Peptides against a protein of PDB entry 3T6J. Designs and how they scored, part 5

Target 1, 375 residues: chain A of PDB entry 3T6J
Amino acid sequence: PIVESYIGFIESYRDPFGSRGEFEGFVAVVNKAMSAKFERLVASAEQLLKELPWPPTFEKDKFLTPDFTSLDVLTFAGSGIPAGINIPNYDDLRQTEGFKNVSLGNVLAVAYATQREKLTFLEEDDKDLYILWKGPSFDVQVGLHELLGHGSGKLFVQDEKGAFNFDQETVINPETGEQIQSWYRSGETWDSKFSTIASSYEECRAESVGLYLCLHPQVLEIFGFEGADAEDVIYVNWLNMVRAGLLALEFYTPEAFNWRQAHMQARFVILRVLLEAGEGLVTITPTTGSDGRPDARVRLDRSKIRSVGKPALERFLRRLQVLKSTGDVAGGRALYEGYATVTDAPPECFLTLRDTVLLRKESRKLIVQPNTRLE
Target 2, 372 residues: chain A of PDB entry 3T6J as posed
Amino acid sequence: PIVESYIGFIESYRDPFGSRGEFEGFVAVVNKAMSAKFERLVASAEQLLKELPWPPTFEKDKFLTPDFTSLDVLTFAGSGIPAGINIPNYDDLRQTEGFKNVSLGNVLAVAYREKLTFLEEDDKDLYILWKGPSFDVQVGLHALLGHGSGKLFVQDEKGAFNFDQETVINPETGEQIQSWYRSGETWDSKFSTIASSYEECRAESVGLYLCLHPQVLEIFGFEGADAEDVIYVNWLNMVRAGLLALEFYTPEAFNWRQAHMQARFVILRVLLEAGEGLVTITPTTGSDGRPDARVRLDRSKIRSVGKPALERFLRRLQVLKSTGDVAGGRALYEGYATVTDAPPECFLTLRDTVLLRKESRKLIVQPNTRLE

## One batch from the design tools (peptide; made by RFdiffusion4, then SolubleMPNN)

Design b1_p8_3_s1 (from b1_p8_3, 5 letters changed)
Fold by OpenDDE base, seed 3:
Structure b1_p8_3_s1 (fold): chain B 375 residues (1-375), chain A 8 residues (1-8)
Amino acid sequence: as target 1 above (375 residues)
Amino acid sequence: MRTFEFDF
C-alpha cells in the first residue's frame, strides 16, 4: 500500500485571526481507484480555470499542475476530520511553486449513511434523490472546491523592490472598469489583511467555485455522470448547499454575533446570495412537523439553477475574487459580513429559523478510527 | 485549507 502522512501546525481555523496553526497529523492509504477520477480532473484543470468568472489577469500567470489523491484515513489527530485538503496554506507558494489536493474518501463515505427518517428540511419528493446522490455530488463538490477553488486566483503583489506582479497600466478591475488601485505589499498575506473573515471568505469562494463549475458538462463526465444522472448530481449538489446554509444557523451565536464554524458561515452566505437572486430559485418555508412542533422545508427549483442561480453566483464569485486579488479589505468585509449577518427580518426570519434548526438538531456523529490489514 | 461536511 501507498502511505501518505503529514504533521505540524497546518490549519488556522481555530485562530480568530487566522494566523496560528493548530497541531494536526494524519496517516492514510492511497485509494488508487478513486484517485483516478481526480487525476482526470487535474488533467482538465487548466481549461476549467478559464471557465471561472474573472479575467485571466486575475488568475495565476502560469498553470502549475497540482497533485490530487484520494486517501483512506487510518488515523487523524486534530480538532476535526476534513473531507478534503489543499496545501500549502500560503498563497504565494500556491502561485509560484504549486500545491497538493487530497480527498479523504472514507470520511466522505461516512457522510453517505443518511437515514431517510432523520433527513430534515427537505421535501419528501427530494429525499430519495438526495440520499442517492449526496455522496457522489459531494465527491464532485470536494474535488472542485480543493482543486479549482482553493487552487485558483491570483493575489496582486508589490514586492520589496517595488515591482508588481501585474501590469498596472493594462490590468482592469472588471467590477469598476478602472485600473487596479490596491494590492498586497511585501509581507502582507491573505490572512494578515482579511484577518477575522479570511478563512470563511476563502471557504465561501471555494464552495462557490464548486457550485459554479459543477454545471460544466466536462466536470460531470470526468466523474462518470451523463444524461439524467449528471443533472441529478447537479441538482443534489446545489440542494445540499442550500440545505447546509440553513443548517449553518446552528453554528451562529446571536449573543456574540459570532460564527463558530468557517465553512458553515460560508454556506449560509451562499444561501443568502441564492435567496437574493429571487425568482423562486430557493424557498425556505416554515412548517409544522408531525410532532406538532416547528419545522421547515427548503425548495430548490431545478429549472432555475442555470437561468437564475448561475448568473447570481457568477456575479458574487467574481466580486469575491476581485476583492481578494486587490486586497480590498474594506470592500471584502462589507460584502461578506453583509451576507453573513443573521437577523430576524422578514421574509426569512433567520433567527426564528435558527430556533427550528436547533430544535431539529441531530446527535453529533462520532468518527471511529479504523484499522487495516494485509490478507 | 480544508473542507468539512459538518463540524465534528
Scores: peptide ipSAE 0.345, ipTM 0.907, DockQ to the pose 0.530; fails the geometry check
Fold by OpenDDE base, seed 2:
Structure b1_p8_3_s1 (fold): chain B 375 residues (1-375), chain A 8 residues (1-8)
Amino acid sequence: as target 1 above (375 residues)
Amino acid sequence: MRTFEFDF
């Protein structure tokens, strides 16, 4: 078997300032069969990057073919085991040197185990479809999230010699219509500038890329979906995201006005964006469970994903990227923290919904280290 | 950077 490993101070999710890496390591075996799907995604990456909602001037100057491999993890040392990984965690290196993506296939397999009777916050009519397509839709989301989410976009930089990596006279900010007025100076990084919101903001951008690009037939064809199956995969992917936004409330601490999990904060932000779009796209309805205690249902109108959801997400995603590229911390913080704010204001009453989420909380999933066998 | 289903 082909063995891959990494070790070091890699991810900074546990640092409140997004700077200090946690010691992490894994040993994994390459799954050649599953890697073939992600290789097809890599082959289409250059074309798919052009579908993202920002000008080419805000994208990487030169396409560098990345690696993407499916791995079965044998040992993972860290505070949490991911389904996907994009490294290195430095935008400048991703722009100039390239990057590697991995999908931890056996971690995804654990996520596929769903019991219908324990599935919370979905309408009964959606449960069977959700169970059927949760795995496949998540494969699509992870691939897009890593390769085209974390692997996309450009930071505007002035180097130590005063040179810019963009043409100051011709590059236009698509949000303002003006020339670029801010950038990263020498020694400044994404994490150093955006600090407390950097990790969650970037995860939100990557998740949004996944939702946005999964609407493209080319993406679904790469994963082997067409016709009605493709539409179901899209629907379940979006449904899973809005459901995750509700579940995210578990990881909010009202007393401290803070989030304890960057990805869940990101998913709540996306939920807020899609709720703001209105038009009946997303509806969260408080209900009473069979036990007489509070419950809730998330509804996503399939027919409005492209007409209402996509335009809303497009505008939001473009703003995320423009603010990131220009190093506009004030604008980025205002935008992101605005959507990440949790109150009990109607009609959503998110703090009340949080109580419902906590009441319906399931036990944390555990991953046990696997064994290998020689046959 | 990473992707989680939820929190593992």
Scores: peptide ipSAE 0.351, ipTM 0.903, DockQ to the pose 0.545
Fold by OpenDDE base, seed 5:
Structure b1_p8_3_s1 (fold): chain B 375 residues (1-375), chain A 8 residues (1-8)
Amino acid sequence: as target 1 above (375 residues)
Amino acid sequence: MRTFEFDF
């Protein structure tokens, strides 16, 4: 078998300032069969990047073909085992040298372990569909998240010699209609500049890319979904995200007004964006469980994903990217923290919902090392 | 960067 590994100070999620990497490592085996779909995704990446809702001037000048491999992880050392990885974490290197993506296939398989009777916050009519397609849809989401989420976008930079990597006279900010007014100076990075919100903001951007591009027929075709299956994958992917946004409340600490998990904060932000879109796209309804205790239901109107959800996400995602590209920390923080704020204001009453989420919390799952055998 | 599932 082909063995891949990495080790080092890589991910900075646990650093409040987003700077210091946590020591992490894995050993994995390449799954050749499962890598094929990601190879096809890579083959379409340059074209799919053009489908993202920002001008080419906000995308990398030259497409650098990344690697994407499906891995079965044998050992993972770290505070959390991911389903997908995009490295390096330095945008300048991503833009100039390229990047690598991996999908941890057997980690993705953990998603299939959901028991129907324990599945919280979904309508009964959605549970079976959710269980059926959660895994496949998450596979799509991970692929898009890594390759086209983290792998997309350009940072506007002025180098140490004063040269810009963009034409100051012709590049227009699509949000303002004006020329570019801010950029990264030499030595400034995404993490150094956006600091406390950098990780969650970037995860939110990547997750949003996943939701946005999963609507594209070519993406679904690459992953082998057609017809009704494709539509169900889309629906479940979006449903999974809005449900995750509710579940995310577990990771908010009201007393400290802070989030303890960057990805879940990101998913809450997306939930807020989609709720703001209105028009019945997303509905969260407090209910009473069979035990007589508080419960809740999340409903996503699949018929409004394209008509209501996509435009809302498009605008939000473009705004995220523009603020990122221009290094507009003030604007980015205002936008992101605004959506990340958790209050008990009606109609959502998120702090009350948080109590419900905590009440319905499941026991933490454990991932153990797999066994290997010779055939 | 990496992607996690929800609550595990």
Scores: peptide ipSAE 0.367, ipTM 0.907, DockQ to the pose 0.585
Fold by OpenDDE base, seed 1:
Structure b1_p8_3_s1 (fold): chain B 375 residues (1-375), chain A 8 residues (1-8)
Amino acid sequence: as target 1 above (375 residues)
Amino acid sequence: MRTFEFDF
């Protein structure tokens, strides 16, 4: 077997300022069969990057082919076990040296084990479809999230010698129609500038890339889905995201006005974006459960994903990238914190919905370290 | 950066 491992101060999710890494390590075995799908995604990455909703001037000047493997994790030391990883976390190194991606396949397999009777906040008619396609759709989402989410975009930089990595005279900001007016100076990084919102903002960008690009026929083909199956995978991926946005309310602390989990905050933001799009795309309906206590249902109109959802997500995702590339912290914070705000304002009444989410909360799953044998 | 499932 091919064994992979890493160890060190890797991720900064637990740092309120997004700068200090947490010590982490894993040992895993390569899953060759699942890695083949991600290899095909890598082979199409250069072309798929061009489908993202920003000008080439906001993307890397030269494509660097990354590695992508599926791993079965044997041991993981850290605060939580991810489904996927993209490293390094330094944007300059990603742009000049390249990056690596991994999908933790056996972690995903555990996530696939959803019991129908415990599945909350979905319409009854969607439950079987959700159970059937949650796993496959999440494989697609993780692949896109890591490779083309975290692996996309350019930061505009002025180096210590005063040289720019972009043409100041010709590059135009697609949101303003003007020349570039802000950038990263020498010594400034994504985390140092965007600080408290950096991790969640980047996760939101990556999740949005996943939803946006999963609509591309080539992506579904790479993962082996065609016809009605491909459409169901798309539907369930989007449905899972809007459901996650509701579940995210568990991780908001109203009395402190803060989020305790960067990915869940990101998913709530995406829910807010799709709700803002209107036109019946997403509906959250408070209900009464069989036990007589509060419940809720999330509805996603699949016929409006491309016509309503995609354009809304396109505009939002472009704004995220432009603000990130130009180092516009004020604009980025205003945009992101606006969508991340949780109030009890109608029609959604999110603070009331939060009470419902907490009431329907399931016990946390425990992942136990496995044993393996050489036979 | 990482991706996390929300129900674990």
Scores: peptide ipSAE 0.343, ipTM 0.901, DockQ to the pose 0.614

Design b1_p8_3_s2 (from b1_p8_3, 6 letters changed)
Fold by OpenDDE base, seed 5:
Structure b1_p8_3_s2 (fold): chain B 375 residues (1-375), chain A 8 residues (1-8)
Amino acid sequence: as target 1 above (375 residues)
Amino acid sequence: MATFEFDP
């Protein structure tokens, strides 16, 4: 078997400032069969990058073909095990040297495990479809999230010599219609500038890329879905995201007005964006469970994903990227924290919904380390 | 950077 490993101070999710890495490491085996779909995605990456809702001037100048491998984890030492990874975590290196993506296949397999009777917050009519396509849709989402989410976008930089990596005279900010007025100076990084919102903001951008690009027929074809199956995968992917946005409330601490998980905060933000789009796209309805206690249902109108959801997400995603590229911390924080705010204001009453989420909280899935032997 | 289903 082909063995891969990594070790070091890598991920900064546990740092409130999003800068200091936690020491972690893993040993994994390459799953060649599962890597094939991601290889096909890589083969289309350069083309798909052009589908993202920002000008080419806000994308990396040179496409560097990344690696994408599916891994079965044997041992993982750290605070948590991810479903996918994109490294390095330095934008300058990603822009100039490239990056690598991995899908932790056996972790994804754990995520696939869903029991219908334990599935919360979905309409009964959606449960079977959700169970059927959650896994496959998550594969699509993770692939897009890592490769084209984290792997996309350009930071405008002035180097130590005063040179810019963009043409100040010709590059236009698509949101303002004006020339670029802010950028990263030498020594400034994404994390150093955006600090407390950096991790969650970036995850939100990546998740949004996943939702946005999963609508592209070529993406679904790459993952082996066509016709009605492709539409179901799209639907379930979006449904999973809006459901996750509700579930995310578990990771909000009202007393401290903070989030404890970057990805969940990101998913809540996306939920808020899609709710703001209105027109019946997303509906969250408080209900009463069979046990007489509070419950809730999330409904997504599949017929409005492209007509209502996509445009809303497009505008939001473009704003995220533009603010990131220009190092506009004030604008970025205002935008992101606005959507990340949790109140009990009607009609959603998110703090009340949080109580429901906590009441219906599922037990954490257990991941058991496998053994290997030579035969 | 990564993708997590749940809290790490």
Scores: peptide ipSAE 0.402, ipTM 0.920, DockQ to the pose 0.490
Fold by OpenDDE base, seed 2:
Order: sequence, then structure tokens, then C-alpha cells
Structure b1_p8_3_s2 (fold): chain B 375 residues (1-375), chain A 8 residues (1-8)
Amino acid sequence: as target 1 above (375 residues)
Amino acid sequence: MATFEFDP
């Protein structure tokens, strides 16, 4: 078997400023069969990057073919085991030197186990479909999230010699119609500039890329889905995201006005974006459970994903990227914190919904790390 | 960067 490992100060999710990495390491075995799916995605990556909603001037100057491998984890040392990883965690290196992606296949397999009777916040008519396609749709989401989410976009930089990595005279900001007015100076990084929102903001961008690109027929074909199956995978992926946005409220601390988990904050932001789109795309309805206690239902109108959801997400995702590329911290913070704000304002009453989420909270999943044996 | 289903 092919063994892969890494070790060091890698992920900064537990740093309030998103800068200092936590010591982490894993040992894993390559799953050759599962890796083949992601190699097909890599083969289409250069073309798929062009489908993202920003001009080529905001994308990497040169496509660098990344590595993408599916891994079965034997041991993982860290605060949490991810489903997918994109490294290095430096935007400048990703755009100039390249990057590597991994999916942790056996971690994903554990996550797929869901009991219908314990599945919260979904309509009964959606539960069976959700259970059937959650795993496959999540594979799609993780692949897109890592490869084309974290692996996309360009930072505008002025180096220590005063040279720009973009043409100041010709590059136009698609949001303003004007020339580029801000950039990263020498020594400035994504994390150093955006600080407290950097991790969650980037996760939100990556998750949004996943939702946006999963609508592309080529993506579904790469993962082996066509016709009605492809549409079901799309629906469940979007449904899972809006449900996750509701579940995310568990990780908000009202007394401190802060989020305790970057990905969950990101998913709540996406929920807010899709709710703002209106037109019946997403509906969260407070209900009463069979036990007589508060409950809730999330509904996503399948027929409005492309007509209402995609345009809303496109606009939002473009804004995320433009603000990131230009190093516009003020604009980026205003946008992101606006959507990340949790109040009890109607009609959603998110603080009240949070109480419901906490009441219906599932037991934490545990991953027991395996070992190998000879047969 | 990474993807987590839930905060473990």
C-alpha cells in the first residue's frame, strides 16, 4: 500500500486571529479506486475554473495541476478530523507554486451513517432522498470545496520591489467598474489582513464554490451522475447546506457575539444569502414535535435552485472573491459580518431557532481510529 | 484548509 503522512503546525482554525497553526499529524493509506474520481475532477479543473463568476484577471495567471488523493486514515492527531484537506494554507503559494488536495474517505464513510428516525429539521418527503444521496453529494461538495474552492482565485500583490502581479491600467473591478484601488503589500497575507474573519470567510467562499459548480453537468458526470440522479444529488447538496446553516446556530455564542466554528459560521452565512434571495427558495418553519416541544423544518424549493439560488449565490460569491483579491478588509468585513449576525428579528427569529436547535441537538459523533492487519 | 461535516 501507498502510505501518506504529514505533520506540523498546519490549521489555524483554533487561533482567534486565524494565524497560528495547531500542531497536527496523520498517517493514511491511499485508496487508489476512490482517488480515480478526483483525478477526473483534476483533469477538468482548468476548464471548471473558468465557470467561476469572476473575470480571468481575478483568477490565477497560470493553471498549476494539483494533486488529489483519497486517503483512508489510520491515525489522526489533532482537535478534529476533516473530510477533506487543501494545502498549503498560503494563498500566494497556491497561486504560484501549486497545491495538494486530499479526501479522507473513511472519515466520510462514517459521516454517511444516518438514522432516519433521528434526522432532524427535514420534511418527511425529503428524508429518504437525503439519506440516499447525502454521501454522494458530500463527495461532490468536498471535491469542489478543496480543488476549486480553496484552489481558486488570485490575490493582487505589490511586492517589495514595487512590482504588481496585475496590470493596474487594464484590470477592472467587476463590482465597481473602476481600476483596482487596493491590494496586498509585501508581507501582508490573507490571514494577516482579514484576521478574525479570515478562516470562516475562506470556508464560506469554498463552500459557495461547491454549491455553485455542482450545478454544472460536467461536474456531476465526473462523479458518475446523470439525468434524475444528477438532479437529486444537486438538490440534496443544496438541502444539506441550508440544513447545516440552521444546525450551525449550535456553534454561536450569543453572550459573546461570536462563532466557535469557522465552517458552521460559513454555512449560516450561506443560509442567510439564500434566505435573502426570497421567492420561496428556502423556508424555515417552526413546528411542534411529537413530544409537544419546539421543532423546525427546512424546505428548499428544487425548482428555484437554478432560477433564484444560483444568481444569488453568483453575486455573493463574486463579491467574496473581489473583496479577497483586492484586500478590501473594510468591505469584506462589512459584507461577511452582516450575514453572520445572529438576532431574533422576524421572520426568522434565529435566536429562538437556536433554542430549538439546541433542544434537538444530536449526540456528538465519535470516530474510532482503525489499524491494519495482514490476511 | 479543510472541510468538516461537524465540529468534532
Scores: peptide ipSAE 0.390, ipTM 0.914, DockQ to the pose 0.524; fails the geometry check
Fold by OpenDDE base, seed 1:
Structure b1_p8_3_s2 (fold): chain B 375 residues (1-375), chain A 8 residues (1-8)
Amino acid sequence: as target 1 above (375 residues)
Amino acid sequence: MATFEFDP
């Protein structure tokens, strides 16, 4: 078998400032059969990048074909095992040298293990679809998240010699209609500028890319979904995201006004964006469980995903990218922290919902090292 | 960067 590994200070999620990497490592075996769909996604990546809601001037100058491989993890040393990875985490290297993507297939298998009777916060009429399509939809989401999420966008930079990597006279900010007025100076990085929100902000951008592009028929075709199946995968992917946004409240600490998990914060932000869109797209309804204790239900109107959800997400995603590209920390922080704020204000009453989420939370999944055998 | 289903 083909063995892949990595080791080192790689992910900075445990650094409040998003700068210092945690030491981790894995050994994995390539799953060739499961890599095929991701290879097809790579083959379409250049075209799909053009579908993202920002001008080409905000995208990489030159497309660099990345690698994407499905891996079965044999051993993982670290604080947690991801479902997908995009490396390196340096934007300059991503733009000039390229990047690699991996899907940890057997980790995804763990993610798919959900018991219907334990599935919280969904309407009964959604549970069967959710159970059926969570796995496949998550494959789509991970692929898009890594390849076209983290693998997209350009940072505007002035180098140490004073040269810009963009034409100051012709590049227009699509949000303002004006020329570019801010950028990264020599030595400044995404993490150094955006600091405490950098990791979560980037995860939010990547997750948003996933939701946005999963609506594209070509994406679903790449993953082998057509017709009603494709629509169900889309629905479940979006449903999973809004549900995740609710679940995310577990990882907010009100007393410290902070989030403990970057991805969950990102998912909450997306939930807020989609709630703000209104028009009945997303509804969170407090209920009473069979035990007489608080519960809740998340409802996503399938018919409004394209008409209401997509435009809202498009606008938000574009704003994320523009603010990232221009190094506009003030604007970016205002936008992101605004959506990441958790209060008990009506109608959502998120702090109250958090209590419900905590009440209904289950024990975390345990991941155990797999066995291998020679036959 | 990575994708996590749940908090590590």
Scores: peptide ipSAE 0.396, ipTM 0.920, DockQ to the pose 0.502
Fold by OpenDDE base, seed 3:
Structure b1_p8_3_s2 (fold): chain B 375 residues (1-375), chain A 8 residues (1-8)
Amino acid sequence: as target 1 above (375 residues)
Amino acid sequence: MATFEFDP
């Protein structure tokens, strides 16, 4: 068996400023069968990067082939066990030296265990599809999230010698139509500039990449889905995201006006973007449960994913990238914090919905470390 | 960076 491990101060999610790493370590075994799918994704990565909604000037100058493996984790020491990992956590190193991706397959498998009777906030007609395809769709999402989300885009930098990694005269900001007016100076990093929103913002970008690119037929083919199955995987992936956006309210603290989980904040932002798109794409309806207490239903119109959802997400994702690349903290904060704001304003009344989410909250899952043996 | 289903 192929064993992989890492240890050190790696992830900074517990740092309010997104800079200081938490000490973490894992030991895992490579799942060869699942890794083969991710290898195919890597083989298509250079082409798929071109499908992202920003000009090549905002993408890495040179494609660096990353590693991507599926791992079955045996031991994980840390505050939380992720479903996927992209390292290193330095944009400059990702841009110039490369990166590695892993999917923690057995962690994902735990997420697959959903009891229909406990599945909240979905219409009955969607529950069976959701249960069937949640796992496979999440595999797709994680793969795209890590490889083409975290693994995409460039930062515009002026080095200590005054040299730029972009042509100031020819590179145009696609949002403004103007030349690039801001960049990262020597010593400035994504985290140092965007600070409190950096982690969640980047997760939002990565999640958005996943939703956006999962619409590409080649992606679904790589994961072994075709025809109606592929469409169902797409639908469930998007449905899972909008549902997650609602569930995310659990991790908002109204009294402090802050979020306690970067990924859930990101998912709420995406929900807000898709709600803003309108046209019946996403509908959240407060209801009364069988117990007579508040409930809610999330509806996603499958037929409007490509016509309404994709364009909305495209515009949003491009804005995220452009603001990130140019180091435009003011613009980035305005955009992201705007969508991350939770109020009780109609029609959504998110603070009220939060009460509903908390009321319907499931018990926390316990993850138990496995053992393994050779047969 | 990492992807979490929910909170760590």
Scores: peptide ipSAE 0.395, ipTM 0.919, DockQ to the pose 0.507

